# Peptides against a protein of PDB entry 3WG5: the designs that were tried, part 134

Target 1, 218 residues: chain A of PDB entry 3WG5
Amino acid sequence: LAKNIVYVAQIKGQITSYTYDQFDRYITIAEQDNAEAIIIELDTPGGRADAMMNIVQRIQQSKIPVIIYVYPPGASAASAGTYIALGSHLIAMAPGTSIGACRPILGYSQNGSIIEAPPKITNYFIAYIKSLAQESGRNATIAEEFITKDLSLTPEEALKYGVIEVVARDINELLKKSNGMKTKIPVNGRYVTLNFTNVEVRYLAPSFKDKLISYITD
Target 2, 218 residues: chain A of PDB entry 3WG5 as posed
Amino acid sequence: LAKNIVYVAQIKGQITSYTYDQFDRYITIAEQDNAEAIIIELDTPGGRADAMMNIVQRIQQSKIPVIIYVYPPGASAASAGTYIALGSHLIAMAPGTSIGACRPILGYSQNGSIIEAPPAITNYFIAYIKSLAQESGRNATIAEEFITKDLSLTPEEALKYGVIEVVARDINELLKKSNGMKTKIPVNGRYVTLNFTNVEVRYLAPSFKDKLISYITD

## One batch from the design tools (peptide; made by RFdiffusion4, then SolubleMPNN)

Design b2_p17_3_s3 (from b2_p17_3, 8 letters changed)
Fold by OpenDDE base, seed 4:
Parts: structure tokens; sequence; C-alpha cells
Structure b2_p17_3_s3 (fold): chain B 218 residues (1-218), chain C 218 residues (1-218), chain A 17 residues (1-17)
């Protein structure tokens, strides 16, 4: 019996257009192979809101389930990463990771202080993050508080509050725990039941371009 | 006599896809109005290499001269910003700014330590930055050392070493000093002599989108 | 709304000085 393929790819660092290109490439590969799902191992301090919104849109347009996995331990889905997670078909976190701190800023001043966003921007992202939470059946109150209180949660808290669906130590535990779960958003207009029975895990390496770009953004 | 228009726009913060969108928008506006040039007031600690490469490509495809001005005092064209500068039609720096520190990294570890790029990536960017320097008739040895030694230069050093073309305190001094200079790269296949005689300076504000995205990427 | 220029980054990534 042909094993269902689950792709695993890593997205690390700041959320940028390149991160969009990574998401697009990885999801496209997994779509082309009719994978059961793709797991994105996400470790991000945040990044660009436009890139984030484009990534969310790309995830929502995916022909396959996109699982955001905050991994490895010590990783975060911070700021833009939280929006991406909330825009995904399933969120998992490893122990020792975090999610939240979504308050939009205009940048950093020369002294490293945050340049606060005007209320109009903050309110836009409050509405946006709440929409993502609501559309995915996740805790919209906590999603708002990720902005209004700059709240960050542990995996256990995020699970408890209904922000995420799975706490898993590794890919195998993630596959085991998410097996039989329904996606939190539709895939091609339908909520998919994940089937991780008899799967092959296929890791996607960053392209040469991916490796190159991650290297210059630092 | 219709004044030649010089656009001025600010690009601050990390180099991302949004930064590309900013460059594209600003340059496009200035192109549409047949501006004499656009000055990009650049203050960046660096950012994504892909965004950087796309920005460089967008600058190289510009129908008008794009001047990178490292401004205000205290600003930097660090890392990706240096590549963007080297890919531009003219580089200016304000006193108290810096340029360089171009060593590509794969990211930051959980402890905040730099994840070093493999030699293949470093060598790619060495070749790339040297190409930008050579194509613009700038110091390719120093451009390489921006990577190999993580070299950063003052405006005075950068001018002395032939990395940049102008040291200027403000837009008026920049326009005055760059008046009659040839672009360091071609505009539509031709090196343009800048004419800042009887110009109108027009400031481009960030779009609502720009303001919003800058707020979320922090 | 195209939200260009909004940053969503957590302060704690200290760019090493």
Amino acid sequence: as target 1 above (218 residues)
Amino acid sequence: as target 1 above (218 residues)
Amino acid sequence: MPMRGVELEVLGASIPK
C-alpha cells in the first residue's frame, strides 16, 4: 500500500518575503506529491506583517493540511509566527516553546526602543488575529490578548486555552497525537481528518536559495 | 520651467519582502513622475538576502537613478543594507553613520549566538558583493572584506576607500554634492549625469500598508 | 488592506551589539 507522505520542512528566523517563498515552495512540493500533510517546524521571533498575511493566505489556499509545529524546544511562534500558526490547519508546540507576543510595532528606534503602532494599526491586527482565531475555532480572546497584553503562552497554557491543538515532543508524537484530528480550517472547502497511519515522513531541505537568504537576513 | 522632481523616501528597519515592496512602490512612483532621481534614506541593520537581492534587482531595473542615502546620523546600511547600497546608482552617507558588516549568517541560535553560514553561502555572497562593487566601479576588495572581516566603515572611510560617492549632512548637501555626478550603474543601459539644479524635493510617506507592516514586523 | 511596514517581532532577539 503506497504510504501517505507527510512532509516536514523547517522555517526559522524572521518572517519575510523569503519566508513566504519558503512556505510557498514547501507547500507546493507537498501539494504536487498529494501529501497527507506538511508539517512546518516553525521557529520565529516574528517579522513582517505583509509577509505574514501572505503566508496565512498561502496556507489557507493550500491543497493539503499545513501543520505549524513550534519546534524544537526553545523555539517560538512569536508575533508574526502566532498569526501564521492561527492561520494554519493545525498548531502543535514542543515542550519549552512559546507562542504569542503579537503586538504590532512600527519598528525599533535608534536606541532599540519599540516604535509603537498607532491605534488604527493595532486595532487592525486585533481584528485580524481574532478573525484567524474565530475561523479556526481557537480562542479569540487570548488571540486578542496576544496583542493587547503582549501575552505569551507556554504549550501547556496554549493547549489549555484552546489556542493550539497538540503538544508534542517530536514529529512521531505529533503524528500520533494529530492522527484522526480534523483540520481547524478547511482544505479546499472541507475540514480534513488527518490520517497519519502508515505514513512516510519526508524532510524537505532548504533550497540553495533558502540557505543563501537565511544567511544574509541576519 | 518645470522643476525636476527628486523624491525622498525613508526605508528603515530590517530588509524583508516588505522592504522590497517599499522600494518597488517608491521607485515606481518616482518613475511614473519621471523624477530626476529618488533618494532612499536607508537605516537598516540588515535583513533577508532574497529581499536584498530582489531590491538590488529592482534598483537595477529602475527607470530613474536610485540614490541610497545612509541617513540620519546614527543610521547604518548594515549587512543587507550594504548590498543594497552597492547595487544602487549612488551611495551617500551622513556623518555618524556606518556601512558594512556583511557576513551572512544562517540566523541566531536560541542563545542569541550567530549561526554561521557554511562556506558555500559565504562564498556566494562574496562573489555577489564583489560583483555589485565591480559593476558599480566601487572597491571590490573592501566589499569582500565586509564579509570576510565583517568590516564596518565610517562615511569618511567608505568615501576614502571608494565604496561610496558622497558624504552629506542632509538632503540639500546631498543634492548639491551629487549634482553633476554620473550614476555608478546604468539607468536603462546608460550612465546618467544627475541634475539637481532647480529641483523640487518631494517626500514620499509610507503607505498605510507600509505603516501597518512596519508595525507588525517588530 | 495591504499591511506594508508593520513588524511583528519580539524584542528579545537582541541583535548582538
Scores: peptide ipSAE 0.052, ipTM 0.323, DockQ to the pose 0.121; fails the geometry check
Fold by OpenDDE base, seed 1:
Structure b2_p17_3_s3 (fold): chain B 218 residues (1-218), chain C 218 residues (1-218), chain A 17 residues (1-17)
Amino acid sequence: as target 1 above (218 residues)
Amino acid sequence: as target 1 above (218 residues)
Amino acid sequence: MPMRGVELEVLGASIPK
């Protein structure tokens, strides 16, 4: 029997316009192969809100399920990473990872202090993150608290609160645990039941451009 | 019998000159009370290298043991936070926290990409982080890899590799596990054996200035 | 809203002087 294909790609570092290009490239490759899913191993401290919103849109427009996997241990889906995760079809976390801290800022001062976002911006992102949570059937109250309380959660807490769907140590455990789960948002207008029975895992490497930019953004 | 005092204070957010003022204030209060130790509950994404170096110096000049506790679950001692931890008398981590990602950068570009530090700066910080690890009898090879590989570790990995001394779920477990441990660096020129038998835990709150600045830096 | 100036960052960065 022909194996279903699951792509795995790593995205590490800041969320930028270049990170968008990475997401777009990886998802497009997996779409072209009619993969059962793509798993994005995400480790991000956050980044630009505009790039984040574009990434969320790209995920939502995906022809295949996009699983955000906060990996490896020590990784985070911090700030912009949490938004991206909440915008995805399934969220997984490895033990020893974190998610949250979603408060928008205007940047850093010369002394390294955060420049606070005005209430209008903060409220915009509260509404936005709550919409992502609601659309995905995830905990919108906690999603708001990721901003309002600068809340960060462990994988176990995030699972318990209904922020994420899976805690898994590796890709094999992720595939095993997510097998038979429905996507939390539609794929091509329908909720998809993931079928990870008899799958081939294909790893996508960063492009030369991705490596150059990651080398410049990491 | 008079209880030994242990102070606990939280430092969350970016490492800045204001974070230095928080460290200095908290440590000074605990020094004035001849506390057995101060525990700093640290949750930081990183920050300014100059402020970090000043904080490390302030910790090294402390008249009492300074324990860096990466807490709560979901917290990290990222980047500058790792340096601060390595500069301290004892490092503890809660389950679900992380440490590492210590590569210096010059900042972020307008597109949110990292501006890489020139080799001179990177090499300076490699030498610096290795010195902190060596002085504290911690794993200098892993300390270098926190920069050169942008390595991040779980509490269990960090303990296993000899980067940290304690994994603890809360202050009570931290006190219990660290009782009888020697400081990893000298306090007033001597390695101190921690005595957490019959202690009173005193929590220090952020000042109004600390809250205002944390509100501006978080 | 101009989103270009909005950052959702946890700065893991050490910025040398």
Scores: peptide ipSAE 0.057, ipTM 0.328, DockQ to the pose 0.175
Fold by OpenDDE base, seed 5:
Structure b2_p17_3_s3 (fold): chain B 218 residues (1-218), chain C 218 residues (1-218), chain A 17 residues (1-17)
Amino acid sequence: as target 1 above (218 residues)
Amino acid sequence: as target 1 above (218 residues)
Amino acid sequence: MPMRGVELEVLGASIPK
């Protein structure tokens, strides 16, 4: 009996154009192998808004379910990472992780102070993040508060408030808990029921290029 | 009868990328020898948030229990040190030590005043520290107050409030008191019962590089 | 609107001494 293949890949660090290339590569490999899903272990403090929006689009264009897993413990889906998660087919978090803090900024001044985004930009991202939450049937009020209050949540809080679908300690627990769940957004126009019975887990390593870029951007 | 090996190593000073290398080296040595545990004698005023988060991840990825021991008397697990402790398998403190004061900052101005972290960053670390506490079954309310009130605790207070597991004067008392305790977070997905019967204590010395870096950063 | 130069980041934080 052909085993259901589940890919696992890691994305760590700032969200940049190179992070988009990582997402695209990983998802493409899993699509080519007709995987049941890909799990992206995400650990990010945030990054570029443009790259984030491209990543969300790439996830939503995936031919297979993309599960964002905030992992390992101590990881975060901070800022841009929250948007990416909200754009995905399923969100999981490990205990000891966090999600939120989504207010856009224009950068940091020479004194280390935040250059605030003008109301026009802030309101754009409020609308955007609410749309992601609404589309995925997640808590749009909390999604807005990730910006308006710079709210950050624990996994248990995020689950309780209906921001995420799973709290899991590891990949095996994630697969067990998410088995039989429907994707929160469609895959090829359909909500997919995840089938993690008799799965083969395949880990994707970062390319040499991915490693080099991570080294430069860290 | 093979003695249960317990490693003891010291980490002192600022939390930096080099401190991560120390943690990684010490834990790796103890893992290779299949030690029952490693005790890290921690004395830190704090340091970099990025390095701290990496250290927490490295501890939680350990194949063996990592005990953070705030030692000797007069030492602290201040700021970043508290996060590291909360991410560990067991926390001990010696009498005359302290833990807490976890509010993030952006640095110091030219006049020595603190550059406050914006609410976005502060709220991120509130969620993060609460998550570490919740995962480890420690007091998440006090963990939040380490930030929101810049709270610092004595060992007796920290024990009373369920932030730490042991107050011990030395390694021998620590081993005695922690014998038969379960780890507060899993080791390889399982809560381990510490077995400090018939132990051999092995001290790890800092490398020459570790000594040099400590000298430069102090 | 070009979202060029917008950052969604919590970098640069120190957990000070």
Scores: peptide ipSAE 0.073, ipTM 0.371, DockQ to the pose 0.105
Fold by OpenDDE base, seed 2:
Structure b2_p17_3_s3 (fold): chain B 218 residues (1-218), chain C 218 residues (1-218), chain A 17 residues (1-17)
Amino acid sequence: as target 1 above (218 residues)
Amino acid sequence: as target 1 above (218 residues)
Amino acid sequence: MPMRGVELEVLGASIPK
């Protein structure tokens, strides 16, 4: 029996292999408890592509719905965060957050100028981000423009363009608005209708390790 | 017979598990070819402590000398990069580079303020960075101040204080100045005298994967 | 203590505002 439990966890900062470990840990806990869903409160400026791709894969392999919630106000799902969101079962954003700016770069030159990715790499990520959007029934044209125009969107714009599913001020409004929505990607091969009627919200604290790793990353 | 070959590879960006894979790959190639040394041109703002510690361990397990060269001008061995350098067989810096700023943090708060590490974590890294300095015969007092004062040094200061071994403008000057120097830590249990007389310099390009991962980290 | 995931400060990840 699925428990009427929704887990909420925070993932903040750069996307790295440890961010993968956090996603994996949080999703695993929620899977073990047969939760209705896990909500990841995401606030990221971007980070590693390999970690991002692994996180997307881990989300897609989840036995439960994974909701990416860009929260709190002022947070972003920037760069790698956008890909992670687009790979998830549902995207929500709080007012005053942003999503996009997905142009891949090779790094910074000596003068601080961005070293542009060779066209082959840029095209790879264009294809990849479009695939995530298409698979999730989200706006693949805007997903491409997140790269080609380095587009950033407000929650209202992202909702309007069909990039995200919910604008919510808090967890309670998110649960209320997403109740009865179908996941945008399958859970174990099936699209799931979210049931947030009379759910217990359970917050996952970062592990001591999670806190420690966040400490040395910043 | 050790080949009169010196490998040079670039590692740029955040220190992550993939940076470990890059170090491992590059060092392994140079080990396989029985190179005189590998020079890693390092430009990093910092990154993951676990990856950093693994990289240090991989360097210390190297069958050949690993030289960390903070290059080009404008580059840094910041935070995690300093630990990696202090764990290596020789540190060089180009003019206009920096080393230091090693204070561990738990991350950023919602307001963008640094979440300070608990004293236990800070003290762990103080002990760790001092051990790296002591083992390599480098200035352990300055190594501690890289954390306690978040100290950053120029190449000239770092050389003066006995943090680094060489200031060099380019690979040729580095090879010239480091020729005949002993490694600051053992190679296979022995301190090695570097022999850069009539060496072939061989550049290792990042793999396609390396380029792709660097691309998504930024 | 598992040091897994400790990051050392990434100086200059200035995401352009």
Scores: peptide ipSAE 0.040, ipTM 0.297, DockQ to the pose 0.122; fails the geometry check

Design b2_p17_3_s4 (from b2_p17_3, 6 letters changed)
Fold by OpenDDE base, seed 2:
Structure b2_p17_3_s4 (fold): chain B 218 residues (1-218), chain C 218 residues (1-218), chain A 17 residues (1-17)
Amino acid sequence: as target 1 above (218 residues)
Amino acid sequence: as target 1 above (218 residues)
Amino acid sequence: MPLRGVEIPVLGASIPK
């Protein structure tokens, strides 16, 4: 019996291999408890591409729906965060958040200028982000523009353009609005209708390790 | 016969598990070629503590001297980068670079404020950074202040206080100034005198994977 | 204490606004 439980966890800061470990841990806990879903409150400026791709893969392998919620107001799913969101079962954003700015760079030159990715790398990520959008039935043209124009969107714009599924001020509004929605990607090969009727919300605290790693990265 | 070869590699951006892979790859190449040393041009704002500690350990296990060079001007060995530098066989800095700001944090709160590390974690890193300084014969008091005061130093200050060994504008000046210096920590259990007389400088390019990962983190 | 979770602050990764 699926427990009418929804887990909520926070992932904040740069996307790293440890962010993968956090996603993996949080999703695993929610899977073990046969939760209706897990909501990840995401606030990231971006981070590692390898970690990002691994996180997307881990989300897609989830036995339960993974909802990315760009929260709180002022947060972003920037760069790598956008890819993670686009790879998820549902995207929500709080008012005053942003998504996009996905252009890959190789780093900064000696003078602090961005070292542009060679066309081959840029094109790889264009193809990748478009695939995530297409697979999830989200706007692939806008997904491409997140790279080609370094486009950044408000929640209202992202909803309007079909990048995200929900604008919500808090978890309660998110649960209310997303109730009865179908996941944008399959769970165990099936599109799932979210049932948030009479759910218990459980917050996952960062592990001591999570706290410690965040401590050294910040 | 040790080849009179010095490898130079760039490591830029956040310290992550992939930064460990880069260090490992670069050091391994230089070890395989029996290089006189490898110089890592480091520019990092910080990153993961686990990756940092693994990098320090990898440096200390190196079969050849690993020189951390904070380069170019405008670069920093900030936070995790300082620990890496303090764990290395020699530290150099270019003019206009910085080192320090080593205070660990647990992350950011919902309001964007820093979540302070519990005293136990802060004290752990105080002890750790002091050990790195002491082991390398560098200023352990200043190393502690990198945490307790979040101290950041210029190259001139860092040299004056005995945190670093060389201020150099470029690789050629670095090689010239560090020639005949003893490593600050042992190589294979022995302190080595650097010999940069008639050396060939070989630049290691980032791998395609390195370029791709940097691309997604930026 | 599993040190896996300690990040030392990334001062400079301003993703350009």
Scores: peptide ipSAE 0.025, ipTM 0.294, DockQ to the pose 0.137; fails the geometry check
Fold by OpenDDE base, seed 4:
Structure b2_p17_3_s4 (fold): chain B 218 residues (1-218), chain C 218 residues (1-218), chain A 17 residues (1-17)
Amino acid sequence: as target 1 above (218 residues)
Amino acid sequence: as target 1 above (218 residues)
Amino acid sequence: MPLRGVEIPVLGASIPK
């Protein structure tokens, strides 16, 4: 039987329009090959709201399941990363990772202090993150608290609270645990049952462009 | 006598297409008011090469002098930030800041190791950074070494080597020291002598969008 | 070749503690 392909790609660093380009490229490659899924190993401190929203939209438009995997240990899906995760078909976290801290800020002042977002912005993102949680059948109360309390969760807490679906140490454990799970959001209007019984794991290298951009951004 | 306006805006974090939007917005505001200059307080660990190149191009297309000020102490114009600085009309640094480390990478591997750029990319950016240095009358040898040796400089070293024009502790010292300096690149085809004798300093706040995006990115 | 997507890393991302 021809092996289903599962792509694995890494997205690390701040969420930007380039991160959108990475998501778009990675998902497009996986779509072209009719992959069973793509796993995005996500490690982000956060990023741009516009880029984040575009990424979420790109994930939602994916022809294949997009799994956000907060990996490796020490990684985070913090801030914008949490929104991206909540907008995805499945969330996994490795032990020693974190998710949350979604409170919108207006940047940092000259003294390095956070410039608070006005209530209108905070409320917009509360509504947005709650929508992502609700649409995915995840804990919208915790999603709100990611903003209102700047809450960060461990993988175990995030699983316990119904924010994420899988805690896994590696790709093999992720594939094993997610096998037979339904996507938390539709793929082309349908909830897909993941089938990882006979898969080839294919790692996507950053493009020349991705590699060049990551080097310049980091 | 009507005071000339000097705008001050902050650009912090990774260089992305959003950073381009920030530069474009800030410069556009300053252009609309026929400001004497805009000072961009830059603190960046680097960013996307495409965004960086677009930012450099936007600076070069500015109708007013764009001063890159590596600020506050502890800030860096590192990687992509160095290119942006070298593409600007004047570079200043605060004590305790850094500039350089421009070696292009292809991102980070799963293990967090740098994925090296192929020689073709490295050579492209060597040529590009040398061009920026040469066009601005700055040290192209050091600019090359920012890539080839991953060289980082202190403000004092950068000044000594002719990479930057000013070391200043604050905006007032920057304005004082840069008063009467010529821009290192043309403004609309002409080298402009900066006149900070009778200026109003006007701080630009991040837009709602900027504030939202920075919060989510950080 | 469009230079789209070149990133120049800077090591200095102090993850604020």
Scores: peptide ipSAE 0.032, ipTM 0.287, DockQ to the pose 0.115; fails the geometry check
Fold by OpenDDE base, seed 1:
Structure b2_p17_3_s4 (fold): chain B 218 residues (1-218), chain C 218 residues (1-218), chain A 17 residues (1-17)
Amino acid sequence: as target 1 above (218 residues)
Amino acid sequence: as target 1 above (218 residues)
Amino acid sequence: MPLRGVEIPVLGASIPK
């Protein structure tokens, strides 16, 4: 019997190897308790592609549904955050958030300017982001345009274009709207119907290490 | 009504942008005819990672099941071929074939020696190959070891370790053994049960361009 | 600053022979 438990954790700041450790820890806790789902409140400007792909993989390996929730208002799933969202079982956004701007770069120059990725790398990430979109039945054209046009969308636009599944103001509205939805990718080889009827919401606090690294990366 | 048609096409040689065009053409033909599946007889020593990822994406986008068949005896799904196989709906191997040896390289030096990939890139492809294995419910530990140990497996070992689904001597045995199997990844958002009862086998010949490029890349 | 994904260059990683 799935415990009628939904975990909620926050991930904020740059996507790094440490952000992977956060996702891994949070998902592991929720898996251990056989939770109905975990909601990750995501606010990220982007970060490292290697860490991002590890996170996507960790989500796809999850024994339970992972919902990426771009929250609170003013938050973004920018760059690497969009890939993570597209790799997840369900995407929700709060009003006043954004998703997109996925163009890969090789880093920053000594003057802080973007070092543009060579076409080869851009094409790789186009292929990757389109795969994530298609595997989840999300708009692969927009997923490509997140890179090629550096496109950013509002929650309403992202919903309209079939990039995301839910616009919700808070966790309660998210649970209400996503109740009975199927996951957009499999959980243990099957699409799961979310059952948020009479769920206990459990918040996972960031560790001391989590807080310190968030402080350093912001 | 799915036409009881199974396409069979051959892809041999290095994985290049042209190999993508071959996969795309073959899968498109089989999709247009609403085939039950396409079998790709694969014999590759490897090739370009960008082309490989595009091929994996094209397979995952397929409206019909794509079966990678390492064939004939003596063939390999080496390097990039392993990624392609792991990204497919079903893997079969003939006796006397191999799969694995997936360690990424940056290319060949002027003296023909391997330029080793930096750890960053190796880690990327470890994450990628493990994702393919996990998404398909295949052995992700072995998928990682295909890179980290440059592991190569026989069909019998690959079957035993849960890397592949079928060992078959020919197309007829493959169809017989795979009949009633579920695809290891979704087709149009669902796992498909293969129905090879009373199928017409249609062979797709390589184009003139396909033959020329195979000759140049071998 | 949107830390645009410092995306790992998919170098011409030949997954060679």
Scores: peptide ipSAE 0.031, ipTM 0.278, DockQ to the pose 0.166; fails the geometry check
Fold by OpenDDE base, seed 5:
Structure b2_p17_3_s4 (fold): chain B 218 residues (1-218), chain C 218 residues (1-218), chain A 17 residues (1-17)
Amino acid sequence: as target 1 above (218 residues)
Amino acid sequence: as target 1 above (218 residues)
Amino acid sequence: MPLRGVEIPVLGASIPK
């Protein structure tokens, strides 16, 4: 019997337009193979709002479920990463990871100090992050507090408060725990029930271009 | 001989997550039919920055050329609409339309006064809009002034200053004038020469869902 | 080229109507 394929790909570092290209490439490969899902192992401190919103959109356009997995331990879905997660079909986190700290900044001053985003921009992304949470049936109040309080959560807290769906130590535990779950947002207009029974896990490596760009941006 | 298909769809009103869904649906239909291009008749006062950046990304991911056409007369590509246009493969405007006024705001106060975006956010979108202009070979200085001066341009001014590629009264004139032009950004990594010789124009209507959402958001 | 400036945590630029 042909095994259901689950793709796994890693995205690490700052969210940029190149990070978008990685998401697009990985999801497109998984779509072409009619995979059951793709899992994106995400470790990001944040990054560009434009790229973030584009990534959210690319995820929402996916023909297959996109699972954001904050992995490995020590990883974060910080700032832009939280929005990406909230825009996805399922969120998982490994123990020892974090999510949140979504308060907008303009960047860093010459002395490395944060250049704060003013109230007006903060309010827009409050509305945005709340919409992502609401549409995905996640905690919109906590999503707002990711901004207003720069709140960061542990996996267990995020699960408890209804921000995420799974805490898992590894891909095998993630597949086991998410098997039979419905996607938090539609795929092709329908909520999909994940079937991870009898799956083959296929890892996607970064392209040479992806590696080069990561090397330049790190 | 099978005619090349050009799709035309209308997007009117505020830029929201639902506007993104419209762009995605329309482009996807045109991609599935291997259309020569899709023309989006755009009339927007602006809207959400998140949705805007997602739309720009969806356009840049298109397997076919996406032409933004500010239409009909009296329409605008205001604010978020300007960014969408600058992110597209070709921009056209009808006489009596406008483009620009890109200064970020947070929204409106209870008394209807604009809540201004602070310098820090303004600087981000200056960098963003300049990058869109530069990547598309359009006027980055004017793109900056769309923010810093809240500049709005006529079609003739926008053409003269290298913001847009075509002034056209209707779809037929647009097709005629843009025939043989190269896209301002790549499609699948290549600049495409538009071929509008012997085309069939197909109009896409808003879905029932699109109509309902527009009715609720207007 | 990637848009440089808004790091999210940038929450909330409405580009006005």
Scores: peptide ipSAE 0.036, ipTM 0.286, DockQ to the pose 0.175; fails the geometry check

